Peptides against a protein of PDB entry 4HTP. Designs and how they scored, part 74

Target 1, 231 residues: chain A of PDB entry 4HTP
Amino acid sequence: SQTVASHVPFADLCSTLERIQKSKGRAEKIRHFREFLDSWRKFHDALHKNHKDVTDSFYPAMRLILPQLERERMAYGIKETMLAKLYIELLNLPRDGKDALKLLNYRTPTGTHGDAGDFAMIAYFVLKPRCLQKGSLTIQQVNDLLDSIASNNSAKRKDLIKKSLLQLITQSSALEQKWLIRMIIKDLKLGVSQQTIFSVFHNDAAELHNVTTDLEKVCRQLHDPSVGLSD

## One batch from the design tools (peptide; made by RFdiffusion4, then SolubleMPNN)

Design b2_p15_6_s2 (from b2_p15_6, 6 letters changed)
Fold by OpenDDE base, seed 1:
Structure b2_p15_6_s2 (fold): chain B 231 residues (1-231), chain A 15 residues (1-15)
Amino acid sequence: as target 1 above (231 residues)
Amino acid sequence: MSHLEKLVEEIEKEE
């Protein structure tokens, strides 16, 4: 069956996340998230207009927004150092060059932008002048590739992990890669709490998650903001 | 208009 996630570009989510991160106030951050969520729900209603029983929900997006709550897929086995080495290889960066050293020594404040310790931001600036193409991945495709990475990590298939990572990287803009890195590392740095995200999604979302620890169940059962847990 | 809103309109036009 078709899902909303199969139609939504990953770029749209990344743009929303970027707006949230750049926003100073809580209210503005919430507004950007709400706008994305409302658009998602409207699309869901249109896509599934003639289908009464669908399992489709906001879960594909929510698990990327709250990656620390992921319980379905296993660990990626990916750290910043692995990504640094991969980018150096992929971009053919001189190993002793400034950009390679920035990626490898991302914790050391060597940059002009004060992004020390934020690997994703360092990667973004290295990637920005080198990424010529707009990203082409949907949210579903990103999740499929992440599932592949997790599965292959469990199976100790390092070559297949690299293949899936390369597919993600080569089909993503610098901005999308910034957010993808943060999703993999499980730190989005949005400046909004998990509680805030849940509260905007549904009034009962935090409670249901606290009981079930199942993000998919939360997204499915509380898909309609007007229908509560007691209904 | 958001990208999603455009997609909604496209789906609604096909119906």
Scores: peptide ipSAE 0.036, ipTM 0.709, DockQ to the pose 0.930
Fold by OpenDDE base, seed 4:
Structure b2_p15_6_s2 (fold): chain B 231 residues (1-231), chain A 15 residues (1-15)
Amino acid sequence: as target 1 above (231 residues)
Amino acid sequence: MSHLEKLVEEIEKEE
């Protein structure tokens, strides 16, 4: 079935997240998120113009924006150290080289940027001169690959986990990978609270999530911002 | 073929 997520580039979400992160004020952060959400809803209405009862919603994006609330897929089993080793291998980095050491020792501030403990930022700077400028993945494809990783982790299929990670990495820009890492680690560092994200999405979203703990249900039931829980 | 593309192909062949 046609979904909005199958048409929206992952790069567009990452660009939005980057804008939110760079914004200093809460109001500006909210504006960037709202613009993305409004665009998504408009596209949904156009895509599903002739189909009233669709299960499609903002859920594919929301679960990437609020990855700590993910309940559908199991744990990835991926930590920063695993990603560091993977990048060293994939990029053919000298093991004793500066970039390899930066990735492995990401907790120790070795650089001027003050990014100590932010593995995603360290990875970004290593990847920036080495990766393609534009990725090719949609939001749906990213979620499919993440589902595969979680499934393979549960099945203890390490080689298949590596394969799915490689597919993500090879089809993503450095910026997209920065955000993908943060999604996997479940720390986006947006500077905006979960409650704020929910409040922008729908006035009743926080309440419904508190009761159901089901992010997909929240996105489906509250897809229309003008229709409340009591309606 | 990029180094990354080669690695992907190698993994796909092992399956």
Scores: peptide ipSAE 0.007, ipTM 0.457, DockQ to the pose 0.020
Fold by OpenDDE base, seed 5:
Structure b2_p15_6_s2 (fold): chain B 231 residues (1-231), chain A 15 residues (1-15)
Amino acid sequence: as target 1 above (231 residues)
Amino acid sequence: MSHLEKLVEEIEKEE
C-alpha cells in the first residue's frame, strides 16, 4: 500500500533534525518539528484523499525521531566500534591514519571541538569530504533496511547485516549518516524532551503512550490533531 | 517551500 513514508526523502527528516539541533531555544526547536509534521499531515491528506480508513500514519518518522521508544524492531547489535571498522574498510582509510584513529578512539577528546564521545559527529567530519552530497533513500527504505538489520541480527547473519549497512551508507550523505548513526545508537541529542515531541504531535499523545507504550497506536489513533481520545 | 510541500503540489496537480 502507498504510504507517506515511501515518498518522503530521508534527507528531509535529517535536515529537520539538524535544524532542531542547531536551534538554541525551545520555541524554535518546536517550530521546526511542527513544520515537518504539518507538511507530513498535509501530504497524507492529499495522498489518501480518496481512501478512508488507511493505516498509514506518522509512525515511520516518529520511530526514527524517538528511537528509544521502539518496541516493534529488535536490537540491531551494532556498536560504534563496528561502525568505525566498517567505515575504515569502506573508505579505505589507513589504519594508522588520523581519520581511522579518530573513529576508533571517538571517546578520547581530540582538541577543542567538544565532540568527544559523539561518534556520529566524528563520523560526519570524516565522511563529509568523501560521501555523496545528496542521499537517495526514502524514510520507508531506511526503515526497511533497519528492519533487515534487526532481523538478521536476531538470526546471527552477520554478512546480511553488513550488506544492509553498506546499502544505507552508500546511498546517504554525510549529514544523513550522522543522523542514521544516532538513530541506531538511539540518542539524537535534539535538546527537546519526549514530552515536548508528544505535546506537539497531539495533546493526548503522552497519555496514550503512557497507557499503551505503543508508538504506532499513538500515531494511528491520534493522527488528526483535532480529534481526541474521548471523541 | 519544503520538499514535502512540493510533493503535495505535485499530487494535487495530478487530480
Scores: peptide ipSAE 0.038, ipTM 0.721, DockQ to the pose 0.903
Fold by OpenDDE base, seed 2:
Parts: structure tokens; sequence; C-alpha cells
Structure b2_p15_6_s2 (fold): chain B 231 residues (1-231), chain A 15 residues (1-15)
């Protein structure tokens, strides 16, 4: 069956996250998230107009926005050091060069951007002059690749993990990779709490999540903001 | 108009 996530570019989510991060006030951050969510729901209604009983929901996006709440997908087994080495290899960076050293020593950056300890930001600046301007992945495809990584990590298939990572990297812009890294590391640095995200999604979302600890159930049962838990 | 809004309009036109 068709899903909203199969139609939504990953770039659209990343652009939304970037706007949220850049916004100074809580209200503006909430607005950007709400706009994305409302557009998603509208698209869902249009896509599934003739199908009342669909399992499709905001879950594919929500699990990327709240990656720390992921319970379906197992651990990726990916750390910053692994990504650094991969980027050095992929971009053919001189091992003793400035950019390679920035990636490897991301915890103590000497740069002017104040991005100390933020590997994703360091990677972004290295990638920006070297990567595609626009990615080609949908949210569904990103999730499929992340599922593959987790599965192959559990199976100890390091080469297949690398393959999936390369697919993600080669089909993503520098901005998309910045956010992808943060999703993998499970720290988006949005400046909004989990509670705020749930409250914007649905009034009952936090409560349902507290009971079920199931992000997919939260997204499915509370897909319609006008329909509560008791309805 | 967001990309999603454009996609919605396209779907609505096809129906």
Amino acid sequence: as target 1 above (231 residues)
Amino acid sequence: MSHLEKLVEEIEKEE
C-alpha cells in the first residue's frame, strides 16, 4: 500500500528541522513543526481518501524526529569515529589534512563556529563544498536504509552496513547528511522538548506514549488531532 | 507553498 512517507522527500523533513533549529523562540519552533505535520496530515487524507482503514501514519517521520524513542529498530552500532573514517575514505581526504583531522577530532574543534562536540555540524561544513545540492531519498527510503543498517549490525555484517551508509551518503545533500547523522546518533539539538513535540502532535500523545512506550501506536491512534483516546 | 502542499494539489486534481 502507498504511504505518505514514500512520497515525502527526506529533504523536506531536513529543511523543517533546520528551520526549527534556527528559530530562537519556542513559538516559532512549534510553528515550523506544526506546518510540517499539518501538511503531512493533509497529504494523508488526500492519498487515502478512498481507504478508511489504513495503518499509515506520521510514524515514519516521528521516529526520525524523536530517534531516542525508537524501540522497533535495534542499535545501529555507528559512532562518530566510524563516520569520520568513512567520510575520509569516501571523500578521499588527506589523512593528515585539516578536514580529516576536524572529523577525527570533532570533540575539540579549533574552528570559529563554536561547534565543539557536534560531529554533524563539523561534517556539514566538510561536506557542503563536496556534496550534491539536492538529495533524492524519500523518508521511506531513509527508514528502509536505517532498518538495513540495524539489521546488519545485529548480524555483524560490517560490509553491508557500509553499503547502506554509502547509499545514504551518496544520495543526500550536506544538509540532509547533517540531520541524518543526528538521527543516527539520536541527538537532533532542536531546542524543543519531547513533551512539546507530543503536545503539538496531539493533546493525548504524551499520555499514550507514557502508557504504551510505542511511538507507532501513538502515531496511529492519534493520527487525527480531533479524535481523542476516549473516542 | 510547501512541497507537500503541491503534492496534495496534484493528487486532488487526479481524483
Scores: peptide ipSAE 0.036, ipTM 0.720, DockQ to the pose 0.921

Design b2_p15_6_s3 (from b2_p15_6, 7 letters changed)
Fold by OpenDDE base, seed 4:
Structure b2_p15_6_s3 (fold): chain B 231 residues (1-231), chain A 15 residues (1-15)
Amino acid sequence: as target 1 above (231 residues)
Amino acid sequence: MSHLEKLAEEIEKLE
């Protein structure tokens, strides 16, 4: 079935997240999220103009923005150490080289940038001179690959996990990979609360999520900001 | 072309 997520580049979400992170004030952070959400809803209306009863919603994006609330997809089994080793291998980094050591020792402050403990930022700087300038993945494709990783983790297929990770990495810019890492680790560091994200999405979103704990149901049932839970 | 770009092209050819 045709979905909004199949048409939206993952780069667009990452650019939005980057703008949110760089914004200092809550109001500016909210503005960037709202602009992305409004664009998504407008595209949805255009895409599904002739189809009133669709299950398509903001869920594919929301589950990447609030990855800690993911309940459909099982655990990835991926930690920073695994990613570090993968990048060292993939990028053919000297094991005793500066960049390899930065990735492996990401918790130790190395340098003036204050990025200690943020593996995604360390990875970004290593990747920036080595990766594609523009990624090619849609939000749907990213979710499909993440589903594959979770499924293969459950099946203990380490080789297939690596394959899916390589597909993600090789088709993503350094900026996209920064955010992808944060999605996998489930820490986006946006500087806005879950409550704020829900409040911007829909006035009843936090309440419905508290009752159902189902992020897809929240996104589908409250797709229209003008239609409440009691309607 | 970066190392990753080369790998991306290889993957695309296999698909």
Scores: peptide ipSAE 0.009, ipTM 0.510, DockQ to the pose 0.029
Fold by OpenDDE base, seed 1:
Structure b2_p15_6_s3 (fold): chain B 231 residues (1-231), chain A 15 residues (1-15)
Amino acid sequence: as target 1 above (231 residues)
Amino acid sequence: MSHLEKLAEEIEKLE
């Protein structure tokens, strides 16, 4: 079945997240998220206009925005050091070079940028002059690749994990990779709370999540902001 | 108009 996520470029989500992160005020952060969500809902209504009983929802995006609440897929088994080594290899960076050392020593970078401890930001600056300007992945494709990584991690298939990571990396811009890294590490640094995200999504979302701990159920049952839990 | 809204309009026109 067709899903909204199969049509939405991952770049669109990343651009929204970037706007949220760059916004200083809570109100502006909320506005950017709301605009993305409203656009998603409108697209959903258009895509499914002639289809009843669809299970499609905001879940594919929500699970990337709130990756710490992911319960469907198992652990990735990926840390910053693994990604650093992968980038050094993929980008053919000199191992003793400045960029390789920045990635490996991301917690204590020697540099002018206050990005100490933020691996994703360090990676972004290394990737920016070397990567595609625009990625080609949809949100669905990103989730499929992440599912593959989690599954193969559980199966201890390191080669297949690397393959899926390479697919993600080679088909993504530097900005998209910045956010992808943060999704994998489960720290988006948006500057908005989980509660705020839920409140913008639906008034009853936080309550339903607290009871069910099922992000997909929350997204599906509360897809319509005008229909509450008691309805 | 957001990218998604444009895509939504395109889908609606195909129907």
Scores: peptide ipSAE 0.040, ipTM 0.666, DockQ to the pose 0.890
Fold by OpenDDE base, seed 2:
Structure b2_p15_6_s3 (fold): chain B 231 residues (1-231), chain A 15 residues (1-15)
Amino acid sequence: as target 1 above (231 residues)
Amino acid sequence: MSHLEKLAEEIEKLE
């Protein structure tokens, strides 16, 4: 079925997240999120103009923005150390080289950027001179690959996990990979609370999530900001 | 205009 997520580049979400992270004030962070959400809803209305009762919603994006609330897919089984080793291999980095050591020892302060402990940021700087300027993945494709990783982790298929990770990496810019890593590790560092994200999405979103703990239901039932739970 | 807004306009033109 045709979904909004199948048309939205993952790069667009990552650019929005980057703007949110770089914004200093709560109001500016909210503005960037609202702009993305409003654009998504407008696109949804255009895409589904002649189709009533679609199940399509903001859920594909929301589950990436609030990855700690993910309940549909199982654990990835991916840690920073695994990603470090994968990048060293993929980029053919000398094992004893500066960049390889930065990735492996990401928790150690390197003194240059103050990004000690932020693996995604360290990876970004290593990737930036080595990766494509723009990725080719849609939000749907990213979610499909993440679903594959989770499924194969449950099945203990390490080689297939690696294959899906390689597909994500090779089709993504350095910026997209920074955010993808944060999604996998479930720490986006946006500087806005879950409550704020829900409040911007819909007035009833926090309450519905508290009751159902189902992010998809929240996104589907509260897709229209003008229609409340009591309606 | 965001990329999504441009895409929305393109879809509307095709209808």
Scores: peptide ipSAE 0.038, ipTM 0.666, DockQ to the pose 0.906
Fold by OpenDDE base, seed 3:
Structure b2_p15_6_s3 (fold): chain B 231 residues (1-231), chain A 15 residues (1-15)
Amino acid sequence: as target 1 above (231 residues)
Amino acid sequence: MSHLEKLAEEIEKLE
């Protein structure tokens, strides 16, 4: 069956997240998220206009926006140090070079952008002159690759983990990789709370999540903002 | 018009 996530470019989500991060006020952050969500719902209605009782929902996007609430897939087993080493290898960076050292020592201030401790930002600047300008992945494809990573981590298949990571990296822009890294590390640094995200999604979302701890159930049951838990 | 809205319109035209 067709899903909204199979049609939405991952770049569109990343652009939205970038706008949210750059916004100074809570109101602007909320606006950017709401615009993305409303567009998603409109597309859902169009895509499924002839099909009732679909299981498709905002879940594929929500689990990337709130990765700390992920419960369906197991741990990735990926840390910043692993990604640093992978990028050094993939980009053929000199190990004693400036860019390799920035990635490996990401916690140490380098004086350029004040991004000490933010590996994703450091990676972004290293990747920007070296990567594709536009990615080709959909949200569905990103989730499929992340599922593969988690499954292979559980199975201790390091070679297959690397394969999936390479697919993500080679098909993503520097900006998309910045956000992908933050999704994997489970820290988006959006400057908006989980409660705010839920409140914008649906008035009952926080309550349902508190009871079920199931993000997919929250997205599916509360897909329609006009239909509450008691309805 | 958002990218998703454009895609929605395209789907509606094909059906």
Scores: peptide ipSAE 0.040, ipTM 0.668, DockQ to the pose 0.901

Design b2_p15_6_s4 (from b2_p15_6, 6 letters changed)
Fold by OpenDDE base, seed 5:
Structure b2_p15_6_s4 (fold): chain B 231 residues (1-231), chain A 15 residues (1-15)
Amino acid sequence: as target 1 above (231 residues)
Amino acid sequence: MSHLEKLVEKIEEEE
């Protein structure tokens, strides 16, 4: 079935997340999220104009924005060290070179940039001069690849995990990879709380999530911001 | 306009 997520570039989500992260004030962060959400809902209404009772919702995006609340997808089994090794291999970085050492020793403060311990930021700077300027993946495709990684991790198929990771990496910009890494590690560093995200999404979202712990159910049942739980 | 807004316009024009 046709979904909003199958039409929305992953780059659009990443650019929104980047704007949120760079914004200093809570109000500005909220504005950027609201603009993305409103555009998504408008697209949903247009896409599904002639189809009532669709199961499509904001869930494909929400589970990437709040990856700590993911309950459908199993563990990826991916750590920063694995990603570092993969990037060194893929980019053919000299093992004793500055960039390889930055990726491997991401926890050690290297110079004045204050990015110590943030693997995604270190990876971004290594990738920026070496990767595509624009990615080609949709939000749906990203979720499909992440599902594949989780499934293959459960099945202990390391070769297939690597294949899916390579697909993600080779079809993504440096900025998209920065955010993808943060989604996999489940730490976006947006500077906004889960409660704030829910409150912007729907007034009843936090309550429904507290009861159900089901992010998909929250997104489906509260798709319309004007329709409450009691309605 | 955001990329999403452009996509919405495209869908609306195809109707």
Scores: peptide ipSAE 0.044, ipTM 0.723, DockQ to the pose 0.906
Fold by OpenDDE base, seed 1:
Order: C-alpha cells, then structure tokens, then sequence
Structure b2_p15_6_s4 (fold): chain B 231 residues (1-231), chain A 15 residues (1-15)
C-alpha cells in the first residue's frame, strides 16, 4: 500500500528541521513543526480517502525527528570517525588537507564558524561546495536505506553498510546530509524537547509513549489529533 | 504553498 512517506521528499523534512533549528523562540520552532505535521495529515487524508483501514501514520517522519526513541531498527554501528573516513574517500579529499583534517578532528575548534564538536555542521560546510545535485530521496527511501544499514550491521556485512551509506550520500544535498548525519548519530540539536514534539503531535502522545515505549503505536493510535486515548 | 499541499491538490484533481 502507498504511504505518505513514499511521496514526501526527504528534502522537505530537512528544510523543516533547518527552519526549526534556526528559529530562536519556542513558538516559532513549534510553528514550523506544526506546519509540516498539518501538511502531512492533510496529505494522508487525501491519499487514503477511499481506504478506511490503513496502518500508515506519521511514524516514518517521527522516527527521524526523534531518532533516540527508535526501537524497531537495530544499531547502525556508525560513528563520526567512520563517516569522516567515508567522506574523505568519497570526495577524494587529500588526507593531509584542511577539509579532511576538519572532518577527522571535528572536536577541535579549527573552523571560523564555531562549529567545533558538531560533526554534521563541519560535514555540511565541506559538502556544500561539492554537492552539485538536489537530493532525490523520499522519507520512505531514507528509512529503507537506514533499515538496510542496521540489518547489515547486525549481520556484520560491512561492504553492504558502505553501499547503503553511499546511496544515501550520493542522492542527498549537503543540507540533507547534515540532517541525515544527525539522525544516524541520534542528535538533531533542534532546540525543542521531546515533550514539545509530542505535545504538538497529540495531547496524549507523551503519556502513551511513556506506557508503551512504541513510537509507531503512538503515531498510529494518535494519528487524529481530535481522538484521544479514552475515545 | 508547501510541496505537500501541491501533492494534495494533484491527488484531489485526479479523483
């Protein structure tokens, strides 16, 4: 069955996340998230207009927004150092060059932008002048590739992990890769709490998550903001 | 208009 996630570009989520991160106030951050969520729900209603029983929900997006709450997917086995080495190889960066050293020594404040310790931001600036193409991945495709990475990590298939990572990287803009890195590392740095995200999604979302620890169940059962847990 | 809103319009026009 078709899902909303199969139609939504990953770029749209990344643009929303970027707006949230750049926003100074809580209210503005919430507004950007709400706008994305409302658009998602409207699309869901249109896509599934003639289908009464669908399992489709906001879960594909929510698990990327709250990656620390992921329970379905196993560990990626990916760290910043691995990504640094991969980018150096992929971009053919001189190993002793400034950009390679920035990626490898991302914790050391060597940059002009004060992004020390934020690998995703360092990667973004290295990637920005080198990424010529707009990203082409949907949210579903990103999740499929991430599932592949996790599965292959469990199976100790390092070559297949690299293959899936290369697919993610080569089909993503610098901005999308910034956010993808943060999703993999499980730190989005949005400046909004998990509680805030849940509260905007549904009034009962935090409570249901606290009981079930199942993000998919939360997204499915509380898909309609007007229908509560007691209904 | 958001990308999603445009997609909604396309679906509604096809119905």
Amino acid sequence: as target 1 above (231 residues)
Amino acid sequence: MSHLEKLVEKIEEEE
Scores: peptide ipSAE 0.038, ipTM 0.715, DockQ to the pose 0.938
Fold by OpenDDE base, seed 2:
Structure b2_p15_6_s4 (fold): chain B 231 residues (1-231), chain A 15 residues (1-15)
Amino acid sequence: as target 1 above (231 residues)
Amino acid sequence: MSHLEKLVEKIEEEE
C-alpha cells in the first residue's frame, strides 16, 4: 500500500528540522513543526481519500524526530568514531589532514564555530563542499536503510552495515547527513521538548505514549487532531 | 508552498 512516507523527500524533513533548530523562540519552533505536520496530514487525506482503514500515519517521520523513543528498531551499533572513519575513507581525506583530525577529535574544540562535541555539525562542514546539493531519498527509504542497519547490527554483519551507510551517505546532501547523524546518535538538538512535540501533534499524545510507550500506536490512534482517545 | 502542498495539489488534480 502507498504511504505518505514513500512520497515525502527526506530533504523536506531535514529542512523543517533545520528551521526549527535555527528558530530562537519556542513559538517559531512550534510553528515550523506544525506546518510540516499539517502538510503531512493533508497529503495523507488526499492519498488515502478512498481508503478509510489505512495503517499509514505520521509514525515514519515521528520516529526520526523523536529517535530516543524508538522501540521497534534495535540498536544501530554506530558511534561517531565509526562514522568519522567511514567519512575519511569515503571522502579520501588525508589521515593526518585537518578535516580527518576534526572528525576524529570532534570532542576537542577546534575552530571558530563552537561546535565542540557536536559530531554532526563538524561532519556537515566537512561534507558541505564535497557532497550533492540535493538528496534523493524519501522518508520511507531512509527508514528502510536504518532498519537494515539495525538488523545487520544484531546479526553482526559489519559489511552490510557499511553498505547501507554508504547508500545513505551517497544519496544525501550535507544537510541531510547532518540530521541523519543526529537521528542515528539520537540527539537532534532541536531546542524543543518531547512534550512540546506531542502537544503539537495531538492533545492526548503525551498521555497515550505514557501508557503504551508505543510511538506507532500514538501516531495511528491520534492521526486526526480532532478525534480524541475517548472518541 | 511546501513540496508536500504541491504534491497534494497534484493528487487532487488527478482525482
Scores: peptide ipSAE 0.052, ipTM 0.729, DockQ to the pose 0.925
Fold by OpenDDE base, seed 4:
Structure b2_p15_6_s4 (fold): chain B 231 residues (1-231), chain A 15 residues (1-15)
Amino acid sequence: as target 1 above (231 residues)
Amino acid sequence: MSHLEKLVEKIEEEE
């Protein structure tokens, strides 16, 4: 079935997240998120114009924006150290080289940027001169690959986890990988609270999530911002 | 073929 997520580039979400992160004020952060959400809803309405009862919703994006609320897929089993080793291998970085050491020792501030403990930012700077400028993945494809990683982790299939990670990495820009890492680690560092994200999505979203703990249900039931829980 | 593409092909051949 046609979904909005199958048409939206992952790069567009990452660009939005980057704008949110760079914004200093809460109002500006909210504006960037709202613009993305409104665009998504408009596309949904156009895509599903002739289909009233669709299960498609903002859920594919929401679960990437609020990855700590993910309940559908199991744990990835991926930590920063695993990603560091993977990047060293994939990029053929000298093991004793500066970039390899930055990735492995990401907790120790070795650089001027003050990014101590932010593995995703360290990875970004290593990747920036080495990766393609534009990725090719949609939001749906990213979620499919993340589902594969979680499934393979549960099955203890390390080689298949590596394969799925390689597919993500090889088809993503440095910026997209920065955000993908943060999604996997479940720390986006947006500077906006979960409550704020929910409030922008729908006035009743926080309440419904508190009761159901089901992010997909929240996105489906509250897809229309004008229709409340009591309606 | 990039180094990354070669790695992907290798993994696909091993499956």
Scores: peptide ipSAE 0.008, ipTM 0.435, DockQ to the pose 0.020

